# Peptides against a protein of PDB entry 5Z08: the designs that were tried, part 79

Target 1, 168 residues: chain A of PDB entry 5Z08
Amino acid sequence: RQKDEWAKKTSSLMKQLDWFIGEHLGAMLAAEELGGPVVGELMEIDPDDLSAGFNAHGKLKKATSQPDLDRRQRRIDDIWGPQDEQGQAHKRKRGADEALAASAEMRDLIEQLMNKLVEAGGDNSATYVEIPRESAAARFLVRSKVAMFHPNDARRLRLVDFGRDLDD
Target 2, 222 residues: chain B of PDB entry 5Z08
Amino acid sequence: GLPRLIDAIEEASKIPAKRRQTPIKPTIEKLTTHLYTHGASPDSLLRLADLLTLRNHLDQASLAAITRNLYPSSTVSDEVVLRFIGALGHGQLKPTLALQALFLRWLVMVYHLLENPGVLGQVYGVLFDLLDTAAIRPQLCHLLALVTRRKHVRPFRIQAILTLSRQTGGDPNLTGLLRVFKNYYPEIIVGDATKGRASAFKHPDPQWRQHLDEIQQRRSEA

## One batch from the design tools (peptide; made by RFdiffusion4, then SolubleMPNN)

Design b2_p13_3_s3 (from b2_p13_3, 6 letters changed)
Fold by OpenDDE base, seed 4:
Structure b2_p13_3_s3 (fold): chain B 168 residues (1-168), chain C 222 residues (1-222), chain A 13 residues (1-13)
Amino acid sequence: as target 1 above (168 residues)
Amino acid sequence: as target 2 above (222 residues)
Amino acid sequence: MIEYLQRVFRAES
């Protein structure tokens, strides 16, 4: 009974997490990768907003009419935005593709982290996942206090063991 | 005195070099000698800030020489600071990036003499948005390192520096600024960006500092 | 969001 309730609760939470990744978190992570706000400042990012680019403050460009702001903003866009005069439709498609890619990366990373935790059987040294880069996904998990880097190797990431904190 | 030298330079600055009746260089040399010996009062600093930041017919060598000898004899007002901040960035009416770098260096060296250090904190965003300008980045990062408080360390600025650090191949000045941010939030993960060489933001000119201290001491004895 | 993630991962640990 308790195992079945736990399994149902875990399954429900995983479904909710998957939904959250797909509907919200993926776009926010994509925005962070594109030089937008760090996840937690913006709760919702439209893919169309990703295409507009971000200012140096990680905020969506509002069309401000001042030409000097436009030049600084263009330089910020040159730093943070797509370089090419891609049409509005190509920008929207790219924003959607980046959100999907970020969602997939987050899902894959979570899956790897969970699998390593299960496989390690309590050996903390075996719980580390090798990450190819410090992604927005990896940074988000660490900021959320869900994951931690290896103390000597920032290419190794593991889940925080919440089970030990209950016994202290 | 200093006011009369400034008057002469202000008048000469209105006239193109080719149309001046007398060379300005001897007057600039007298000004810089006076500044080196006595420093500039708050009123003189404001007038000199206008000469340095506003478009005029003074040559770059003269402007640089004045800036290198711009010793305050007293405090530095918010108005003087704002003149130099307003002169930063790209534009046809703005000073050269080389001169802007000297202004930022000057602000670093006189930071302890500001009447209100908080004024730089109020324009923190303006300064931060110029980090992409490579020519002024070293001095700008140093100034930001002095100005940064907990309220300025925001997630978007952390990310902005991280991204710019990657784009620049790990500029030591950006790495240094990230370390300053990490002092306020030790939990900031800066990844490989902090493993590289970082600027220590040492005083740009120890001899200039010593000479400034001598000028400031004379004020306390008077 | 952070609290939600922590709850999800605490429930799976």
Scores: peptide ipSAE 0.029, ipTM 0.261, DockQ to the pose 0.069
Fold by OpenDDE base, seed 1:
Structure b2_p13_3_s3 (fold): chain B 168 residues (1-168), chain C 222 residues (1-222), chain A 13 residues (1-13)
Amino acid sequence: as target 1 above (168 residues)
Amino acid sequence: as target 2 above (222 residues)
Amino acid sequence: MIEYLQRVFRAES
């Protein structure tokens, strides 16, 4: 029973994370990669706003478009966009493509990190993922204290083991 | 007068120190004393800019002494500015990084006397691309803080500062420059890069400023 | 957000 409830809760949280990556985080990470703002710790993405995205039945509640984040991103795009209408359309399309790419990179990185954690069977030395570059995605996970770099190798990233830190 | 002193130094600069018939140091001291007392005219500034920026046989101490006493008696032309900008960066024919730092400091201190401050905005990219050079970074960031306008704040430059700030462990001068960028675009989230101590870009030499003001005032009275 | 991510990853640990 507890294991099944935990598995359901984990599955629900992963769906929420996937949604958040696709709707918000991907665009922010793409902006960082393009030389925009760093996704800070203090983006009070109200966990309740993320949680409000899914009802108890896993249906997307209407994303209350936090008008401020979308407005800020639009403002950034408007500020950095070419002034020409055709240039704006091309830049919007490019920005959308880059947001999709950043979303895919973040999803893949999370998947690799989780898979390595499971495969390691409790061996912390085996939990490291080799990253090809210090991406905005990798930096975000580290800033969020969800992941950490290997102390001697910045190309190796692992999830923070929240289970062991509770037993010490 | 000043032109004759410059003539003597120009001729001496063509000859290695060991081959000079007379020591140049007394002539350099006369030049620096004259510059301190009267400043340099636009024509003299151009000639001195060439002496400072072009490779010659003058010693580093003499070049530094001239630069420290390079008080404009009038305005600073675009040509003079461009001579100093052209002398920046890495290269066998370029001045030492220590002299380049003095040139950047000088440009900061005389910025209000430029005939066309916009000239620095035109070479903004050249200046910005030198931020990785640690030896000149403090003065370069200060100059960029004065020169930066909305048109210069671009996504790639924001990222470049953020990247360099991480690589340098949060250089206060880079943090200061990033704050200048944020003033034009408040929506730039700078994260932890701005939580650190930032340079305030205060005037680098208040005594030099005061003395410059005295020289400039004497011109207005003549 | 950080707390949310931490909860997600704690729930998978």
Scores: peptide ipSAE 0.029, ipTM 0.246, DockQ to the pose 0.055; fails the geometry check
Fold by OpenDDE base, seed 5:
Structure b2_p13_3_s3 (fold): chain B 168 residues (1-168), chain C 222 residues (1-222), chain A 13 residues (1-13)
Amino acid sequence: as target 1 above (168 residues)
Amino acid sequence: as target 2 above (222 residues)
Amino acid sequence: MIEYLQRVFRAES
């Protein structure tokens, strides 16, 4: 009975997480990858500032004419900026595609982290997933205190074991 | 009439109080009495918005008194709204945070008289980014609660509210705003952040509302 | 979100 209630609760939570990733978090992570606001940092995003783009620190860049910054900025503007009709469809599509990609990356990363946690059978050394890059997804999980990097290797990420970290 | 009172105050606002030949306080009192009795026309509202939002030599008590009596006799234009929005935030040229809170309160109380309520939706980001400013947060959350539409309920904003709610120990105004967000997306997982006390965002001043309604009714009968 | 993720992962742990 308790296990079944727990399993149902966990399943419900996973469905809600999947929904949240798809509907919300993916777009945020995509914005962060594009140099947008860091998820969880309050950024003063004036609509005019959204048009100027974000620097590598997620801060608004002053409107300097550099074309490569314009692409990331266009993507942020495409995700969050004013809706101009014809350019909007391609921009919306690209923003949607990046949000979908970020959602997929987050889902995959969570799945890998959870699988490794289960497989490790309590061995903390075996719970690490190798990540190919420090993605917005990985950073988000770490900022969320859901995951931790290996102390000596930022390519290795594990879930925080909330059950065991209470005993240590 | 009201335009002449505004003219006198505009001229006085250019001069430091110590250098004025005549005290401005009696003229402010006449202005506030006129506003209380008749309200402000759209043109007068714009001029008063400039007096309230632009840096000048008027004292804070006078600015607050004008704001508290800023009854629209008609509608509120986008231009007037944008003057008040532009006055928000930190900066040496911006009004005090106390005065900004009065502006936000005013926008809440006149929201139903906006010519285009959508204008606030266009500047939603600007408003939302000021939520960290504790002095204006109560009125800002109330205004955002009125303005919020599905398009504004974005993940980064959900997370920003959640983060700020944790940092503030669960500010009831943030909890109230998060409940508004949840109305658009019931599936938003807010955890225990919504279990706390939330602001109901009731009308800030029922007497002010009643008096506004009386001013507005006189216009419809004329 | 963070608390939710933490709750999800606490539940799975």
Scores: peptide ipSAE 0.028, ipTM 0.272, DockQ to the pose 0.057; fails the geometry check
Fold by OpenDDE base, seed 2:
Parts: sequence; C-alpha cells; structure tokens
Structure b2_p13_3_s3 (fold): chain B 168 residues (1-168), chain C 222 residues (1-222), chain A 13 residues (1-13)
Amino acid sequence: as target 1 above (168 residues)
Amino acid sequence: as target 2 above (222 residues)
Amino acid sequence: MIEYLQRVFRAES
C-alpha cells in the first residue's frame, strides 16, 4: 500500500515535472544557454503559485503567473529577434528547436541523476553523473539546491539526498 | 622638432641594441619630453603608433615610456586606433601583453578625442574575443564599457561574459561590463554575476587627463 | 520552482 501510494505520487510528480520542463523550463534554459536570463532569478514564481502545483494537465492551478512567463519569453525572443520578418520566423523556429533541445537535456539529466541515486544503494560516491558540459540544466539544478557538483570535479553532478534528513 | 626625433628612433629601431653606435635612450628622453610639452600631431601619432605596434628592436621600457607620454595635440584618427587594436592578442609579432594593456589604457584616456568613436564599435568583436586574456582584461572591459551600444549586446556575448565571470570567480571588471549590458536590456538577468563587486571604470589617470586638457587648450588658443 | 523541485525530489527520496 505505502509503496503503491509512493509510486503513484512519484509518477504524478514526474509527469508534472515533465510538463513543466516542456512548457516552461526548456525555453528558459534555452534562453540562458543563449545568454538570456538565469533561470530561477526571473521566476519569482510566487512560491505560493508553485506550491499550488501543476494540475494533471500540467497547468499551474492558479492562472495568475502564466501571462508574465509568456510575456517574458516573448520579450526575450523580441529583444534578440532580428527586425526583419523572415529573420523573426527563422529565429522563432531556432528558439523552438533550442527549447526542445534544452527540454530533452534536462529530462535526460534528471533521469540519469535519479537512476544513479537508485543504483548507488546509499553509496554517495556512486551517485555522481558525469556531465559533458556545464549546461543551463545542470546549473539550474544546482541553483535549485536539487543537485550538487563534486567538490573537486565540476564535471560530476549528483542529486542532493534529502532522505538522510528524514532519518535524523 | 618632433619629426626629426621620430626619424632618428625609426632608424635606430631597425638595428639591434648591441649593434647601435650610439645609445637610443637620450633620443627617447628627448622625444618623451617633447611629447609631454607639446603633444603629438596626427601625423606624428601615426608614426609613433607604428613604432609601438610593429616588431622592432626598441626595448620595452622605451616603448612604455613613449606610450605613457603619447598625448595627442589634436584628434586621434581611425588609422591610429586600428594600429593599436591590430596589436592586441597573442602572437610572436605582437607587442607584450603589458604594452597592450598600456595601449588599451591610452585608448580609454583619449576616447573623447577620436575622430570617429564608431571605429571601435566596428572592431567590437575583436576586442570582445580578448576578454579571456587576464593581463589586459581590466583595461579591455573599461574600453568595452565606453564602446558598447545596443547592437553589440547579443545573447552569445552575454553567455560568454557569464561563463568567464564564473571561471574567474566574479572578476569585478566583467561584472561592470555586464551592468553596462543591462543598461541596454534591463531584462537581462545575469544572476549572481551582477550581485558581486563591479568596477566603476573610473578614469585611469586623473593627472594624465589634466595634462592632456592643458595640451589641447594650448592648441585651441594658437 | 526551487521549492517545487525540492518537493518533487524529496518525495522521490
């Protein structure tokens, strides 16, 4: 029973995260990779708006912050857009492609980090994922205090083990 | 006059110090004294820029002394500016990084005398690509802070500064340059890189500025 | 976002 409830809760949270990555975070990470704003400083997402969670359809339950996120993303695209109409279409396509790439990178990184945590069986030294580059995705997870770099090697990233704080 | 001093130094610069019949130091001292008193005309500036930027047999102390006394009596041409910009970076034929830092400092101090300040904007990419060179970074960031316009603030350059800022532990000069970028695009959120100490890009040498103003004023009265 | 991610990962730990 508890394992099934945990599995359902984890599955629900992962679906919400996947939606969030695809709809919002990927574009913001792509913007950061392109030299736009650092993700997490822009998102004064009211902790209350995020605490409301994403619904099963991925939408933030409280509609209030969506217009500002879309406006900010549009502003980034507008700021960096070539003035010519043809340039705007190519740039929108490139921006969409970069957002998809960033979304895929974030998903893959999270999956690797989670898999390593499970495989390590409590050995903290085995929880590190080797990252090919310091991506916006990796930096975001570190800023979010969800992941940490190895103290001596910034190419190694691991999830912060929150489970140990529950046993004390 | 100044042209004859330059002629003598140009000829001496072709010959290794060990093969010179006469020490060049007294002629360099006469040149620097003349420059300090009267400044350099546009034509003299161009000739001196070639002496400073092209590989020759002049010693580093002499080149530095000329650069420190390189007061324009008038305007600074695009050609003079481009000589100094062309001398920047790594290479066996390029001046030392210490001398390059003096050239960048000079360009900052004479920026208001450029015939066409836009020339630096045209070579913005060349300047920007040298930000990884620690020895010239302080003066380079200062010059870029003066030169930067909206057209230069591009995503890839923001990212490059952010990356370099992280790698350098938040160099105050890079933080200062990021603040300049943010003035053109306030929506650029550059994270912790802008929260650190930033350089104010103050004038590098107030005494040099005052002396330049005196030289410039004498010409306006003649 | 940070708190949400932390909650997601805390729930999975």
Scores: peptide ipSAE 0.031, ipTM 0.249, DockQ to the pose 0.037; fails the geometry check

Design b2_p13_3_s4 (from b2_p13_3, 4 letters changed)
Fold by OpenDDE base, seed 5:
Structure b2_p13_3_s4 (fold): chain B 168 residues (1-168), chain C 222 residues (1-222), chain A 13 residues (1-13)
Amino acid sequence: as target 1 above (168 residues)
Amino acid sequence: as target 2 above (222 residues)
Amino acid sequence: MLEYLERVFRAEE
């Protein structure tokens, strides 16, 4: 009974997590990956905000921002930005695509971390996932205290095992 | 002069290496030689900060070479500082973490030349929140050790650094930063995290410092 | 872990 309730609670939380990743966290992670704020400093990032760019402080570029910050964005846009109205639509689409990619990366990372935790059978040394890069997703999990890096290898990430206390 | 070299590099930076009519390497070498000999004026520093921090088609070796020779001939403006701070973190538009580490090292080495050292204190949160990034953590901790004041040492930051220290197995740079925090609040229970070897945050390049001092002295004599 | 995740997600709400 308690295991079934736990499984149901787990399933419900995983659904909520998946929703949160898709609706909110993916865009925030994409913003961080695009040079925006660290996830948690901005509560709501619209995918459209990803196209507007971020200032040196990770804040959304307001149209009234200091001319020097505008020079930075202009140079980026001059080097990499498409000029036309189609370019704004492409920037918005790119922002949405980056949010989807970040969401997928976070989901995959969580899945790998959870699978390794289950497979390890209590061996903490076997719970590490090898990550190809220190992504916004990986950093978010570490900041959130959900995951930790291996002390000697920042390419190895594991879930913080909070669950040992429930099987007793 | 230096402005013309920067102009040429700025124009070349807009063009992929494969599409350049002329190789940029000789111009980069002239720039770095000029910077080593004369340093960079405030205006030139700003332009170079833009070249270093903005996504462009310059190769990493060229960007690193410019950064290693980025001697200020005068002071460093808030704007220049903020360009480098804005380049920190993860992002497709941001410089590589290796280059960011060089920027942080540079900020440490020129800290005494900042027009307003308080500017770094204003962005303290931004810097602190990047401590989880292992590749830049050593230089970031060193910079934070210089910048930290009593107002920055907050309970949540103490807890954050303690937690990160545990997660990293006691990174000596984090231990060093915790000792700086403890100087402002001696009552901070750092536990075993302070018993480890801490970084002393020594000057990262004494030869670079000496050469900077020589460049700075020439300006005072003119 | 799940209670922790719940707390993390609730703290961001």
Scores: peptide ipSAE 0.013, ipTM 0.274, DockQ to the pose 0.150
Fold by OpenDDE base, seed 1:
Structure b2_p13_3_s4 (fold): chain B 168 residues (1-168), chain C 222 residues (1-222), chain A 13 residues (1-13)
Amino acid sequence: as target 1 above (168 residues)
Amino acid sequence: as target 2 above (222 residues)
Amino acid sequence: MLEYLERVFRAEE
């Protein structure tokens, strides 16, 4: 019973995360990769609100700031868009393609980080994912205190093990 | 006169110091004194720019002394500007980074005398790509702060400054340049990168400016 | 991935 409820909660959370990545975070990460604003400094997502978003009950607190994100993304597109209507359409398409690419990169990175943590079986040294570059996705996870770099190697990233820090 | 002093230095610059029959230092001192008193004409500036930027046998102290006294008596041509820009960066044939920093400082101080300030805007990319060179970064950021226009503020350059700012632990010159970018696009979110101390890009040498103004005034009266 | 989320949520229970 508890395992099934837990699996359902986890599945629901993953779906919400995937939705958030696809609908909001991907575009912002793409903007950062393209030399736009840094993700998370815009979002008064208090790291405490992201951390508070994962309450003990697995409920994501509704990020109330959704409307402001869409407006900001549109402004970025307006700032960097070509002035011509055809150019705007091409930029919107390119922006959408970059947002999709950033969403995929973020999903893949999260998946790798989570898989390494599971595979490590509690060995912190084995939890590191090798990243080819310091991506907007990687930086976002670090700024959000969800991930951390290896102290001696910025190409190695791991999830913060919140479970261990609670047991110590 | 100034042309004869330049002739003597040009000839001496072709010969290694150990093989010179006469010390060049007295001639350099006469040149720098003349430059301090009268400034350099456009023709003399071009010749001096070549002496400063091309590989020769002049010592670094002499080159630095000439650069510190390189007062234009008139305008600064695009050709002179391009000599100094071409001398920037890494390479065996290029001047030392210390001398390059003096050239960038000079360009900042004479920016208002450029015949065509737009020439620096045309080479903006060349200047921008040198921001990773720590030894010239302070003066380079100052020059870029003067030169930057809306057309130069591009997404990839914003990201490059942000990345370099993180890598350098928040260099105040990069923060200052990023603030200049933000003036053109207020919606650029620079986050904590701009919360740090930024350079104000003050004039590098007020005394040099005052002396330049005195030289320039004498030309207007002649 | 599911098992890690399982561990994180179990540690909060």
Scores: peptide ipSAE 0.013, ipTM 0.272, DockQ to the pose 0.228; fails the geometry check
Fold by OpenDDE base, seed 4:
Structure b2_p13_3_s4 (fold): chain B 168 residues (1-168), chain C 222 residues (1-222), chain A 13 residues (1-13)
Amino acid sequence: as target 1 above (168 residues)
Amino acid sequence: as target 2 above (222 residues)
Amino acid sequence: MLEYLERVFRAEE
C-alpha cells in the first residue's frame, strides 16, 4: 500500500515535472544555453562565470582564468567557421528545436538521475550520472538543490537524497 | 540580393574594423535599404539575429541601424525570438544594454508576427527577472505587458514588482505592469504604487508600424 | 524562480 501510494505520488510528480519542463522550463533553459539569463537565480553571473560551472554545493566555481577555450572556440567555429552546408542544417534544427532539445535534455537527465538513484539501492557513490557537458539543465538542478555535483568531478551529477538526510 | 549582403557582413564581422580591406558602412547601408524596402525573410531574420546577438566586430551604430530596419517580410520564428532573449542581461559577451533595449522594442513591434507568441510566455520568468536592469526596464515592461497572462500573475511576482517599484521611486513602467496584473486579478492590493503615473505602453514607433504593415501587405498579395 | 518551483512542487503536496 505505501509503496503503491509512493509510486502513484512519484508518477504524478513526474507528470507535473514533465509538463513544467515542456511548457516553461525548456524555453528558459534554451535561452540560457544561448547565453541568456540564468534560470532561477538573479545572480550577476557573467557568462564567463557560467562556463566555470557549479561546485558540489551549487555555488559557482570561480572562473579559472582560462575560460574553456574549447567551448568558446567551438562556438566561434560553429558561428564563424566555414559555413559548410552541413553546418547550417545542424544550426536550423537547433532553433525551433532548441526549446524542445532543452526539454529533452532535462527530461533525459532527470530520468538518468532517477534511474541511478533507484539502481544504487542506497549507495550514494553509485548514484552519480556522468554528464557529457555542464548543461543549463544540469546547472538548474544544482541551483535548485535537487542535484549535486561530485565534489571532485563536475562531470558527475547525482540527485540529492532528501529521504536519507531525514534518517540520519 | 539580401543573402549576399548578409554574407558580406558576416565575413566583415569576423575582422576588426582596423583590419578590414574595405569599409563595411556602405554594405550596411545597402542592407538597411534592402530591409527597409523588402523586409527580411525568416531565414534572413535568423542570420541577422545571430549577427546582432553574437559578439562580433561590427560597430554599435551598424548593429543599431540593422535592428531599426529589421522588418520581417513574413513571420518571426521561435528561434529568432530565443536569440534575442538569449542576448538579454549583463555579461561581457552580451550586446550593450542600449542594443538590448532596441531588441526588446523590436519584439514589442513584431509581437503580432510571432509564429508562436507562447514562446515569450515560456521565458516569462527570464524576462521578469531582468526588471531590475534600469536600462532595459521600459521596453521590458512593455513586452511583459503584452506577454502577461493569468498564469504569470503570481503573488511572488506581484510582491517583486511592488518591492522594485518602491526601490525605484515608482517607475511608471512598473506601475503600468502592475495595472496589467490587476486586469487579471482586480483584487490585487497594489497600494499607492498604482496611484502614480503609469506608462500606457503605446506603440513605440507608429511610422515603423505603418511601414511594417506595407511590407506585410505585399506578402499577402504575392 | 527556485522558490517558485519549490512552491509549485510543495503546493501540490
Scores: peptide ipSAE 0.011, ipTM 0.221, DockQ to the pose 0.086
Fold by OpenDDE base, seed 2:
Structure b2_p13_3_s4 (fold): chain B 168 residues (1-168), chain C 222 residues (1-222), chain A 13 residues (1-13)
Amino acid sequence: as target 1 above (168 residues)
Amino acid sequence: as target 2 above (222 residues)
Amino acid sequence: MLEYLERVFRAEE
């Protein structure tokens, strides 16, 4: 019963994360890669806001920050968007393609980080993913305190293991 | 007068130092003294820009001395500006990076005397692409801080500065330039790159400025 | 937790 509830919660969280990546984060990451604003300065997800995001029943509180993120992304698109009409369609398509690429990169990176954490079996030294480049996705995870670089190698990234602190 | 001194230096610049019949140093000293006292006219300034930027047989100390005394008596033409900009970057035919840094410093100090300040805005890309060159970066960032307008602040340039700032451990000159960019687009989040120490881009030489003002005033009274 | 995430990501492939 508890394992099934945990599985359902995890599945729900993953769906919400995938939605968030696809609908919001991918575009913002693409904007950062293209030299737009840095993602996550606003997401000082205060550890208290991450904690506040989980109600006592484990439901993610709807990130009330969604409207402000959407307004900000629109403003960024308005600021950096092409001025001329004909260039708008091709640039919108390119922007959409870059957002899809950034979303895919973020998903892949999260997957690799999670897989390495499972495979490591509790060995923190084995939890590092080798990243080919410092991407906006990697930087976002580090700024959000979800991941950390290896102290001596900026090409190695690992998840911050929050689960160990819950079992103690 | 100044034209005759320039003529003598131009002729000497065509000849290797070992093959010169007369030492050029006394003529350089007369030139720099004249420039310090009277400044350079637009015509003389162009000729001196060619001597400074084109490959010749003048020694680096002489070129640096001329650059340090390159007081315009009037305005600075687009042609003079473009000579100095064209001399920037890497290449065997280009001046040394040390001399290029002096040219950029000079452009900062005479920016208010440019006939058309917009000329630097037209070559903004050329200047911006040299930011990776550490030897000229301080003066280059200062010049870019003066030249930058809203049209120059583009996503790819923001990212380029952010990337370079990380690679350099937060160069204060890059941080200063990012703050200039943020003044045009306050909504740009540039992260920790703007939280660090930034250059204030103060005038490089207040004494040189004062002396320039004295030369400029004497011409307005004549 | 992570085993379940792995299964969810693999099951959507």
Scores: peptide ipSAE 0.012, ipTM 0.270, DockQ to the pose 0.064; fails the geometry check

